# Peptides against a protein of PDB entry 6NYY, part 21

Target 1, 212 residues: chain A of PDB entry 6NYY
Amino acid sequence: KHFEQAIERVIGGLEKKTQVLQPEEKKTVAYHEAGHAVAGWYLEHADPLLKVSIIPRGKGLGYAQYLPKEQYLYTKEQLLDRMCMTLGGRVSEEIFFGRITTGAQDDLRKVTQSAYAQIVQFGMNEKVGQISFDLPRQGDMVLEKPYSEATARLIDDEVRILINDAYKRTVALLTEKKADVEKVALLLLEKEVLDKNDMVELLGPRPFAEKS
Target 2, 212 residues: chain A of PDB entry 6NYY as posed
Amino acid sequence: KHFEQAIERVIGGLEKKTQVLQPEEKKTVAYHQAGHAVAGWYLEHADPLLKVSIIPRGKGLGYAQYLPKEQYLYTKEQLLDRMCMTLGGRVSEEIFFGRITTGAQDDLRKVTQSAYAQIVQFGMNEKVGQISFDLPRQGDMVLEKPYSEATARLIDDEVRILINDAYKRTVALLTEKKADVEKVALLLLEKEVLDKNDMVELLGPRPFAEKS

## One batch from the design tools (peptide; made by RFdiffusion4, then SolubleMPNN)

Design b1_p10_6_s3 (from b1_p10_6, 5 letters changed)
Fold by OpenDDE base, seed 5:
Structure b1_p10_6_s3 (fold): chain B 212 residues (1-212), chain A 10 residues (1-10)
Amino acid sequence: as target 1 above (212 residues)
Amino acid sequence: MDASRTIGEL
């Protein structure tokens, strides 16, 4: 209990019991978090879901919490599944409401950062090639890019392709699992917090063996 | 621990 609360505080911030969302916004959050949860459930290389909540904490209106594996090396496939899981909230909003909200801004930031890192730091794109450049950090002097404007355009194009591919993959997955997203969202609206056992009861066992 | 979040602020 105290340890879990400490972890929740680190991840989500302080619980905002006084923050009352309008029913429509609360519904949007439930489906957003259900999208993350279900994407993480059915993606092989996604981290196992520990908890999903629609109780506001800090700047978050809801969250999905995962148990990361201790690993130092990531494949392209692993990074893609992580991107898809991160897009799960945005995709769920689009599928269920036909509209998107500002709620995905941190998710899109993470996806954008991951995509650029894959292209320009990890050399994971065939068109850009086996290159590695330092990305300017926030507060670093914008040093002259060590590549041409043509390379800059190519990087931008390949980043968009990678993000769009992850988005399309997530749309396909959550469309296939639409009924499961609905079940999770509805149960979130009832319980506000779900754990792994609630997910197993609702969806069945995760189809991927948890590597212990 | 990794977490995804719905952000409620601009």
Scores: peptide ipSAE 0.369, ipTM 0.891, DockQ to the pose 0.553
Fold by OpenDDE base, seed 4:
Structure b1_p10_6_s3 (fold): chain B 212 residues (1-212), chain A 10 residues (1-10)
Amino acid sequence: as target 1 above (212 residues)
Amino acid sequence: MDASRTIGEL
């Protein structure tokens, strides 16, 4: 309890009990968070879901919280599944509503940062190759890029391809699991908060062994 | 800790 609340405060911020969403926005949040939760459930290299909530906290209207593994080395496959999990909310909105909202802005930021890092820092793209450049940090002087404009365009194109591939993978997954996303979303609208046990009751055991 | 979030502020 106290530990979970402390973690929730760190991740989500302070609970905004006074923030009342319109029913349609609350529904959007429920399906968004259900998309994250279900994507994380069925992706092998995603972190295990700990909690999902549609209670507003800080700037968040809802959240899906995962238990990260103590991991220092990430594979390309692991980073892809993390991107897919992060896209799960946006994809769920598309699948269920045929529209997208601004709610995914932080998710898209994270996905964008991950994609650029994979290509220009981790050397994980075959076309760009085994290169590693520092990404401009916020507040760093815009130093001249250590590569040509042609390479910059290639990087931008390959980032877009990587994100689109992750997006398509997430669309395929959540389309296959559409009924599960709906079950989670509906239960979220009822309970506002779900834990791992609620997910196991609803979806069955996570198909991947939790490596402790 | 990694969390995904629906952001309600522009």
Scores: peptide ipSAE 0.377, ipTM 0.892, DockQ to the pose 0.562
Fold by OpenDDE base, seed 3:
Structure b1_p10_6_s3 (fold): chain B 212 residues (1-212), chain A 10 residues (1-10)
Amino acid sequence: as target 1 above (212 residues)
Amino acid sequence: MDASRTIGEL
């Protein structure tokens, strides 16, 4: 209890119980967070879901919290599933509402950063090849790119392809699991907070064993 | 700790 509350304050900030979202916005948040939760549930290399909440905290209207595995090495497949999980909110909004919101801004930032890192830092793209360049950090002087404009265009194209492939994979998954996304979203609207046990009760056990 | 968030102006 006290430890969980401390973690929640670090992740989300102070609980804003006094901020009542309009019912339509609360519904959008519930389906967005349900998309993250269900994507993480059915992706093998996604981190296990700990908690999902639609109680506003700080700048967040809702959140899904995961327990990351202690690992130092990531595969291309692991990074793809993490991208799909991160896209789960945006994809859920598209599937259920036929519209997208600004709510996915931080998710898209993370996905964009991951895609560029995979291509230009980790050498994980066959067309770009076995390269590793430092990405400019926020506030670094724009150093000259160590590659040509043709390579820059190729990188941009392959980043777009990778993100679109992750997006399509997430659309396929959440379309298949559409009823599960709706179950989670509806239960979130009732309880505002779900844990792993609520998810197991609702969806059954996660198909992938947690590595103890 | 990794968390996804729906970002809004609160």
Scores: peptide ipSAE 0.357, ipTM 0.881, DockQ to the pose 0.528
Fold by OpenDDE base, seed 1:
Structure b1_p10_6_s3 (fold): chain B 212 residues (1-212), chain A 10 residues (1-10)
Amino acid sequence: as target 1 above (212 residues)
Amino acid sequence: MDASRTIGEL
């Protein structure tokens, strides 16, 4: 309890029990978080879901919490599945509501950062090649880019391609699993918080063995 | 811990 609350406080901030969402917004949050949860469930290299909540905390209206693996080296495939999981909320909104909200702004930031890092830091793009440049950090002097404007355009194009590929993969997955997303979202609207056991009861065992 | 979140503040 105290340890879990401390983790939840670090992830989401303090519970905003006084923040009452309109029913339509609460529904949007439930389907958004269900999209993350289901994407993480059916993506091999996604971190296993620990908890999903639609109780507002800090700036978050809901969250999906994962158990990270103690991992120092990431493959391109692992990074792609993490991107897909991170896009799961936005994709769920599109599939169920035919509209998108500002709720995905942090997810899109993370996806954007990951895509740029893969291309310009990890050398994971064939067109850009085996390069590694430091990304400007917040507060760093805007140093001249160590590459040409043509390379900058190529990087931007390949980032868009990578994100769009992750998005399409997530759309395909959550379209296939649409009924599972709905089950999770509806149960979230009832219980507000689901754990891994609730997910197993709804969806069955995760199809990927948890590396213990 | 990495968590996905729906952000409600602009």
Scores: peptide ipSAE 0.369, ipTM 0.890, DockQ to the pose 0.555

Design b1_p10_6_s4 (from b1_p10_6, 5 letters changed)
Fold by OpenDDE base, seed 5:
Structure b1_p10_6_s4 (fold): chain B 212 residues (1-212), chain A 10 residues (1-10)
Amino acid sequence: as target 1 above (212 residues)
Amino acid sequence: MDASSRIGEL
């Protein structure tokens, strides 16, 4: 208990028990977090879900906690599944409400950063090729890009393609699993916090063996 | 306010 709460505080920040969300906002958060949870459940290379919560913490209105693997090397497929999991909240909002909210801002930032890193740091795009450039950090002087404006446009286009492919993959997955997203969202609205056992009871065992 | 705080996204 105290150790778990300490981890949760480091992870999510301080629990904001005084933050009362409107019922419609709470519903939006539940479906958003359910989208992440279900995407992570059915994506092979996603980290296993430990906990999902719609109790506001720190800057977040909800959160999902995963058991990260000690991994130094990531494949394109692993990075794609991570992007899809990250898009799960936005996609769930679109599928269930036909509208999108500002709740996905941090998710979209992460997806954008990952997509650019894959293309310009890891050389993972065939059109851009085997290149690696340092991305400007926040506060760095924008040094002149070491590539042409034509290459800049190509990078921007391939980033959009990669993000759109991840988005479409997430839409396909969460549309197929729409009933599971609904079940998780409804149970979140009831319990506010779900663990791995709640997810197993609700969805069955995760289809992918947890590689130890 | 962001709806989701996730740990483990690169």
Scores: peptide ipSAE 0.038, ipTM 0.733, DockQ to the pose 0.147; fails the geometry check
Fold by OpenDDE base, seed 1:
Structure b1_p10_6_s4 (fold): chain B 212 residues (1-212), chain A 10 residues (1-10)
Amino acid sequence: as target 1 above (212 residues)
Amino acid sequence: MDASSRIGEL
C-alpha cells in the first residue's frame, strides 16, 4: 500500500481530488483508458496491465499502469505492440465518439518519439537503412543533421508510415474487441479504478503467458 | 485538457 502509493505519486503525481471532471469528460477518459487497457491485454508484446484509473493524477486525467519488464533489448515487434497500446486511447475515442480529443497528446508524443528512435537510432527501417544518430535532446544545440534533406524527407515519410501502420493495427484490434473496450469503460465509470483481477474477471485470462 | 498519463514509459 504505502510503497505502491509512493510509486503512483512518483509516476502519476498527486491525486487531484479537487479536479472534478464533467460527466462527459469522465466518460471520454474512461473509454480512452479502456482502449489502452484492452490494446495492452490483446497485444502479445505489450507490458502486463496492473491498474487502470480514471482518477485524475498530476497532469493526467486517467492512467494505465503496466508492469515494466526488466529488459535491455527490445525487438521491432515489441516496439510496435507498445506503439499500438499507446495509440489505444486515441483509437477508442474515434471508435466510440467519432471524435478525437487533446487527451492523446502525450501518447502521440511517445509514439512519435518511438517511431523516430526506431528509424534513426535503432536502424529498424529497411529504406532508411542501418543508420544511428542521436536525436537532439531538450536544450541541445541543434547541430546540422548528419544527413541530406532528401534523407530527412525519407525519415519523415517512414515515421508517418510506421505510425499509420501502428494506428491501423490498433483500429483493427479495438474494432474486433469493441465490446471488451465498452465493458472496461463502463466498469471504470462505476469503480473508477480497475486492477488486473477486475480485467481477468471481465475479459478472461490474458491470452499470453506472463513471462515470470 | 490534460493528456492521459501512463506508468511504464520507455
Scores: peptide ipSAE 0.034, ipTM 0.717, DockQ to the pose 0.140; fails the geometry check
Fold by OpenDDE base, seed 4:
Structure b1_p10_6_s4 (fold): chain B 212 residues (1-212), chain A 10 residues (1-10)
Amino acid sequence: as target 1 above (212 residues)
Amino acid sequence: MDASSRIGEL
């Protein structure tokens, strides 16, 4: 309890008890968070779900919390599944509402940052190759890119391909698991907060052993 | 790495 609340405060921020969402917004949030939760449930390399909530906290209208593994090394497959999990909210909105909202802005930022890092820092793209360049930090002087404009275009294209591939993978997964996303979303609208046990009751045990 | 997927401010 106190430890979980401390983690929730650090990760989620303070509960905005005064922020009342309209019923349609609350529904959008529930399906968005259900998308994250279900994607994380069925992706092998995703972090285990701890909690999913549609109670507004800090800058978020809802959140899914995962138990991060203390990992210093990530595979390309792990980074892809993490991207898919991060896209789960946006994809759920598309599947259920046929529209997208601004709610996924932070998720898209994270996915974009991950994709660029994979391609230009980690050498994980075959076309760009085994290169590693520092990404400009926010507030760094725009140093001249250490690569040609042709390489810049190639990077931008391969980033888009990687994100689109992660998006398509997430669409395929959440389309297959559409009924599970709906179950989670509906239960979120009732309970506002779900834990791992609620998810096990709804979906069965997570198909991947939690590597403790 | 922040393990929270947050919905941004709509």
Scores: peptide ipSAE 0.036, ipTM 0.697, DockQ to the pose 0.797; fails the geometry check
Fold by OpenDDE base, seed 2:
Structure b1_p10_6_s4 (fold): chain B 212 residues (1-212), chain A 10 residues (1-10)
Amino acid sequence: as target 1 above (212 residues)
Amino acid sequence: MDASSRIGEL
């Protein structure tokens, strides 16, 4: 309990009990977080879900917390499933509300950063090839790109392809699991916080063994 | 990658 709250504070920031969301906003958050949770549940290479919450913390209106693996090496498949899990909130909003919100901004930033890193840093794209360049850090002088404008355009195109493929994969998954997303969202609206045991009770055991 | 996915501030 105290240790979990400390982790939640470090990850999430301080609980904003004074932030009253409108019922429609709270519903949007519940379905958004349910999208993340369910995507993570049914993606093999996603990190195991620990907790999902619609209690506002720090800058977030809700969050899903995962148990990260202590790993330094990531496969392309792992990075794709992480992108899909990160898109789960946006995709859930689209599936259930037929609209998108600004709530996914941080998720889209993470997905964008991951896609560029895969293509430009990790050499994970066949068209761009086995190249690795440092991405400019926030606040670094815009060093001239060590590649041509043609390569820059190719990178931008392949980033869009990768993100769109992850998006389509997430749409397919959460459309198939639409009833599970709704179950999680409804239970979130009742309990505000779900743990792994609540998810197992609601959805059954996660289909993928937790590789220790 | 951060172990948390979050809905940002609207």
Scores: peptide ipSAE 0.034, ipTM 0.689, DockQ to the pose 0.797

Design b1_p10_7_s1 (from b1_p10_7, 4 letters changed)
Fold by OpenDDE base, seed 3:
Structure b1_p10_7_s1 (fold): chain B 212 residues (1-212), chain A 10 residues (1-10)
Amino acid sequence: as target 1 above (212 residues)
Amino acid sequence: MFASSRIAPP
């Protein structure tokens, strides 16, 4: 309890119990976080869900917290499922509201960074090939790209394809599990915070064994 | 290490 609360404060900041969201915004947050939670639940290579909350903390309106596995090597399949989980909030908003919000900005940043890393750092794209270049860090001088403009265009195209494939996979999953997303969202609106046990009660046990 | 997804305020 005390250790978990300390970690939550470090990761999320202080709970802003005084920050009352309007009912429609609170609903959007609930369905967004439910999308992340359900995507992570049904994706084999996603990290296990620990907690999902729609209580505003620090600079966030809601969050899903996961326990990452201690690993040094990531497969292409693991990175794809992580991208799908990260897109779960945006996809849920699209499915339930027919509109998208700015709430997915940080998620899209993470997905974009992951897609570029897979293609230009990890050599995981067949068209671009077995290449590894350092991505410019925020604040680094724009170093000359070690590849042609034609290769730059190819990279940009393959990044878009990879993100779109992850998006389509997430749409298919959350459409299939639409009723589960709604159950989680509705319970979030009642309890504001759900843990792994709440998810098991709603959805049954996660289909994939947690690697201890 | 914990990973979190967050909805950023506007």
Scores: peptide ipSAE 0.088, ipTM 0.818, DockQ to the pose 0.716; fails the geometry check
Fold by OpenDDE base, seed 4:
Structure b1_p10_7_s1 (fold): chain B 212 residues (1-212), chain A 10 residues (1-10)
Amino acid sequence: as target 1 above (212 residues)
Amino acid sequence: MFASSRIAPP
């Protein structure tokens, strides 16, 4: 309990108990977080869900918290499933509301950064090839790219393809699991916070063995 | 280390 709360505080920030969301916004947050939770539940290489909450913390309106494996090496498949999990909120909003919100900005930033890293740092794209370049850091002088404008365009195109493929995969998954997303969202609206046990009660055991 | 996803207000 105290350890989890400490970690939650570090990652999520302080609870904003004074931040009152309008019912429609709270509903949007619930379905968004349910999308993350369910995507993470049914993706083999996603991290196990620890907690999902629609109680605002720090700068967030809601969050899903996962227990990452202590690993230094990530496969392309693992990175894809992490992207899909990260897109789960946006996809849930699309599926349930037919609209998207600004709430996914941080998720899209993470997905974008991951996609670029996969293509230009990890050599995980067949068209771009086995290359590794440093991505500009915030505050670094925009050094001339070590590749042509044609390669830059190719990278941008392949990033878009990778993100779109992850998005489509997430749409397919959460469409298949639409009823589960709704169950989680409705229970979130009731309880505001769910743990792994709530998810097991609601959805059954996670179909992938938690490798400790 | 734990990972989280968050909805941030604009």
Scores: peptide ipSAE 0.088, ipTM 0.809, DockQ to the pose 0.727
Fold by OpenDDE base, seed 5:
Structure b1_p10_7_s1 (fold): chain B 212 residues (1-212), chain A 10 residues (1-10)
Amino acid sequence: as target 1 above (212 residues)
Amino acid sequence: MFASSRIAPP
């Protein structure tokens, strides 16, 4: 218990018990986090879900917590599933409300960073090719890009394609699993916090063997 | 190491 709380504080920040969300906002958070949770449940290369919560912590209004595997190497397929899981909140909002919110800002930042890294650092795009450039870090002088404007345009186009493909994949998945997203969201509104056992009870066992 | 996904406030 104390160890778990310490981990939760490090990852999520301090619990904000005084932050009262309006019922509509709390509903949006529940469906957003349910989208992350369900996407992670049904994506083979997503990390196992440990906990999902709609209790505000630190900078987040809700969170899904995962147990990542210790690995040094990531495949393109693994990175795609991680992108899809990260888009799960935005996609859930779109599917259930027909509107999007600012709630996905951090998710979209992560997805954008991952997409650019795949294209320009890991050489994972066939059109751009086997290249690796350092991305400007926040605070670095914008050095002249070591590639042409044509290459810059190609990178931008392929990043958009990759993100759109991940988005479409996530839409397909969460549309297929729409009833499961609803179940998770409704249970979140009741319990505010779900663990892996709640998810197993609600959805059945995760279809992918947790490699120990 | 644990990873989290979070909905961000505006």
Scores: peptide ipSAE 0.087, ipTM 0.811, DockQ to the pose 0.732
Fold by OpenDDE base, seed 2:
Structure b1_p10_7_s1 (fold): chain B 212 residues (1-212), chain A 10 residues (1-10)
Amino acid sequence: as target 1 above (212 residues)
Amino acid sequence: MFASSRIAPP
């Protein structure tokens, strides 16, 4: 308990108990976080869900917390499923509300960064090839790209393809699991916080063995 | 290190 709370504080910041969301916004947050949670539950290479909350913390209105494996090496499949999990909130909003919100900005930033890293740093794209370039750090002088403008366009196109493929995969998954997303969202609206045990009670055991 | 996904206001 104390250790988990300390981690939650580090990750999410302090609970903003005074931040009262309007019911419609709270509903949006619940379905958004349910999308993350359910995507993570049914993606083989996603990190196991530890906790999901719609209690505002720090800059977030809600969060899903995962127990990452202590790993230094990531496969392309792991990175894809992580992207899908990260898109789960945005996709859930689209599926349930037919609209998107600004709430996914941080998720989209993470997805964008991951996609560029996969293509430009990890050489994981066949069209771009086995290349590895440093991504410009925020605030570094725009170092001249070590590649042509044609390569830059190719990278941008392949990044969009990768993100769109991850998005489509997430749409397919959460559409299939739409009832589960609804169950999680509704339970979040009641309890505000769910743990792994709540998810097991609601959805059954995670279909993928936790490779410890 | 724990990973989190968050919905955040703009």
Scores: peptide ipSAE 0.073, ipTM 0.791, DockQ to the pose 0.725

Design b1_p10_8_s1 (from b1_p10_8, 3 letters changed)
Fold by OpenDDE base, seed 2:
Structure b1_p10_8_s1 (fold): chain B 212 residues (1-212), chain A 10 residues (1-10)
Amino acid sequence: as target 1 above (212 residues)
Amino acid sequence: VLPRLAYSTY
């Protein structure tokens, strides 16, 4: 308990117990976080879910907490499933509300960064090829790109394709698991916080062995 | 290993 709270504080910030969300916003957050949680549950290479919460913390209105593997090397498949899990909130909003919100801004940033890194740093795209360029850090004056404008266009196109493919995969998954997303969202609205045991009770055991 | 968070910000 104290250790978990300390981790949550470090990662999510302090609980904003005084921040009262409007019922519609709270519902949006619940379905958003349920999307993350369910995507992570049914994606083989996603990190196992530890906790999901719709209690606002720091800058977040809700969060899903995962136990990362101590892993230094990531496969393309692992990165894709992580992208899908990260898109789970946005996709859930689309499926259930037919509208999107600003709630996915940080998720989309992470997905965008991951997609660019896969293509231009890790050489994981066949069209761009086995190349690796350092991405400018935030605040670095990028004076000149180490590649042609044609390559820049190709990178931008392939990034969009990769993100769209991850999005479509997530839509397919959460559409198939729509009832599970609903169950998680409704229970979140009731309990505000769910742990792994709550998820097992709702959805059954995670279909993938936890690699410790 | 620090847990990874996916979170919604408005």
Scores: peptide ipSAE 0.055, ipTM 0.754, DockQ to the pose 0.302; fails the geometry check
Fold by OpenDDE base, seed 1:
Structure b1_p10_8_s1 (fold): chain B 212 residues (1-212), chain A 10 residues (1-10)
Amino acid sequence: as target 1 above (212 residues)
Amino acid sequence: VLPRLAYSTY
């Protein structure tokens, strides 16, 4: 309990018991977090879900918490499934509401950063090739790009392709699992917090063995 | 730090 609460405070910030979301906003958050949870459940290389919550914390209105694998090396497949899981909230909003919100901004930032890193740091794109350069950090002087404007355009195009492919994969998955997203969202609206056991009761055992 | 996917206000 105390350790879990400490982790939740580090990850989510302090519980904002004073922030009462309007019912429609709370519904949007529930379906958003359900999208993350269900995507993570059915993606082989996603981290196992520990907890999902629609209780506002810090700057977040909801969150899904995962148990990271203790690994230093990531495969292209792992990075793709992580991107899909990260897009799960945005995709859920599109599927259920036919509208998107600003709530996915942090998710989109993470996806964007991952896509650029895959292409320009990890050499994971065939068209751009086996290159690696540092991404400009906030506050770094605009270092001259170690590549041409043609390469810059190619990078931008391949980043969009990668993100769009991850998005389409997530749309396909959550459309197939639409009823599962609904079950999770409805239970979130009732309980506000779900754990792994609640997910097993709703969806059955995760189809991938948990690497202990 | 455990990965967190958050629905953010901003």
Scores: peptide ipSAE 0.075, ipTM 0.758, DockQ to the pose 0.216; fails the geometry check
Fold by OpenDDE base, seed 4:
Structure b1_p10_8_s1 (fold): chain B 212 residues (1-212), chain A 10 residues (1-10)
Amino acid sequence: as target 1 above (212 residues)
Amino acid sequence: VLPRLAYSTY
């Protein structure tokens, strides 16, 4: 408990018990976090879920906590499943509410960064090819891109395609698992925090071996 | 390894 809370504070920030969400916002958060949780549960290369919470922390209204794999080398498939897991919140909102919120801003930032990194840094896109460029860091002078404007457009197009493919994959998954997303969301609204055991009780054991 | 938090910033 104390160690977990310390980790949660480091990663999530302080609990903002003073932030009272409106019931409809809390419902949106619950379904959003349920989307992350269920996507992470059923994606082979996603990290195993440890905890999901709709208690506001730091800048977040909810969060899903995963056990990171001690992994330094990522495959394209692993990065895709991570993108899908990250899109799980947005996709859940779309499936259940038919609307999107600002809640996915950080998720979309992460997905965007991952997509650009895959294409521009890791050479994981066939059309762009086996190239690696450093992405401008915050504070770097915008140096001239080491590629043509045509290549820039190609990169932007392929990023959009990659994100769209991840989005479609997530839509397919969470549509198939829609009842599971709802179970998790409803239980989140009751308990505010779910752990791995709650998820096992709701969904059964995670279908992928936990790599210790 | 520190747990990875996926933050939904609403």
Scores: peptide ipSAE 0.092, ipTM 0.793, DockQ to the pose 0.321; fails the geometry check
Fold by OpenDDE base, seed 3:
Structure b1_p10_8_s1 (fold): chain B 212 residues (1-212), chain A 10 residues (1-10)
Amino acid sequence: as target 1 above (212 residues)
Amino acid sequence: VLPRLAYSTY
């Protein structure tokens, strides 16, 4: 208990027990976090879920905690599944509410950064090719792009395609697993916090062997 | 630091 609470404080910040969410907002958060949790459960290359919570902490209304694999090399397939897991919250909101919220802003930022890195840093796009450029860091002088405006447009198009493909994959997955997302969301609304064991009870064992 | 996916209040 004390160790888990310490980890939760380090990762999520202090519990804001004083922040009373309206019931509809709490419901939105529950389904958002359930989307992340279920996407991570059924994506082979996603990190295994450890904990999911709808207790507000710091700037977050909810969170999912995963156990990252110690790896230095990432495949295109691994990066795609991570993008899909990251989109799981937004996709869940779309599927269940037919509306999107600002809650996915950080997720979309991460997805955008990953897509750009795949195309312009890792050379993972066939149309753009085997190129590697440094992404402008915040505060770097916008140096002249080492490529033409035609290449810039191509990059923008391929980034959009990659994100849209990840989004569509996530929509397909969470639509197939819609009942599982609802089970997780409803249990979150009851318990506010779920662990891996709660997920196993709800969904069965994760279909991918934990690579120890 | 375990990666977190957070629903942010922005």
Scores: peptide ipSAE 0.052, ipTM 0.737, DockQ to the pose 0.202; fails the geometry check

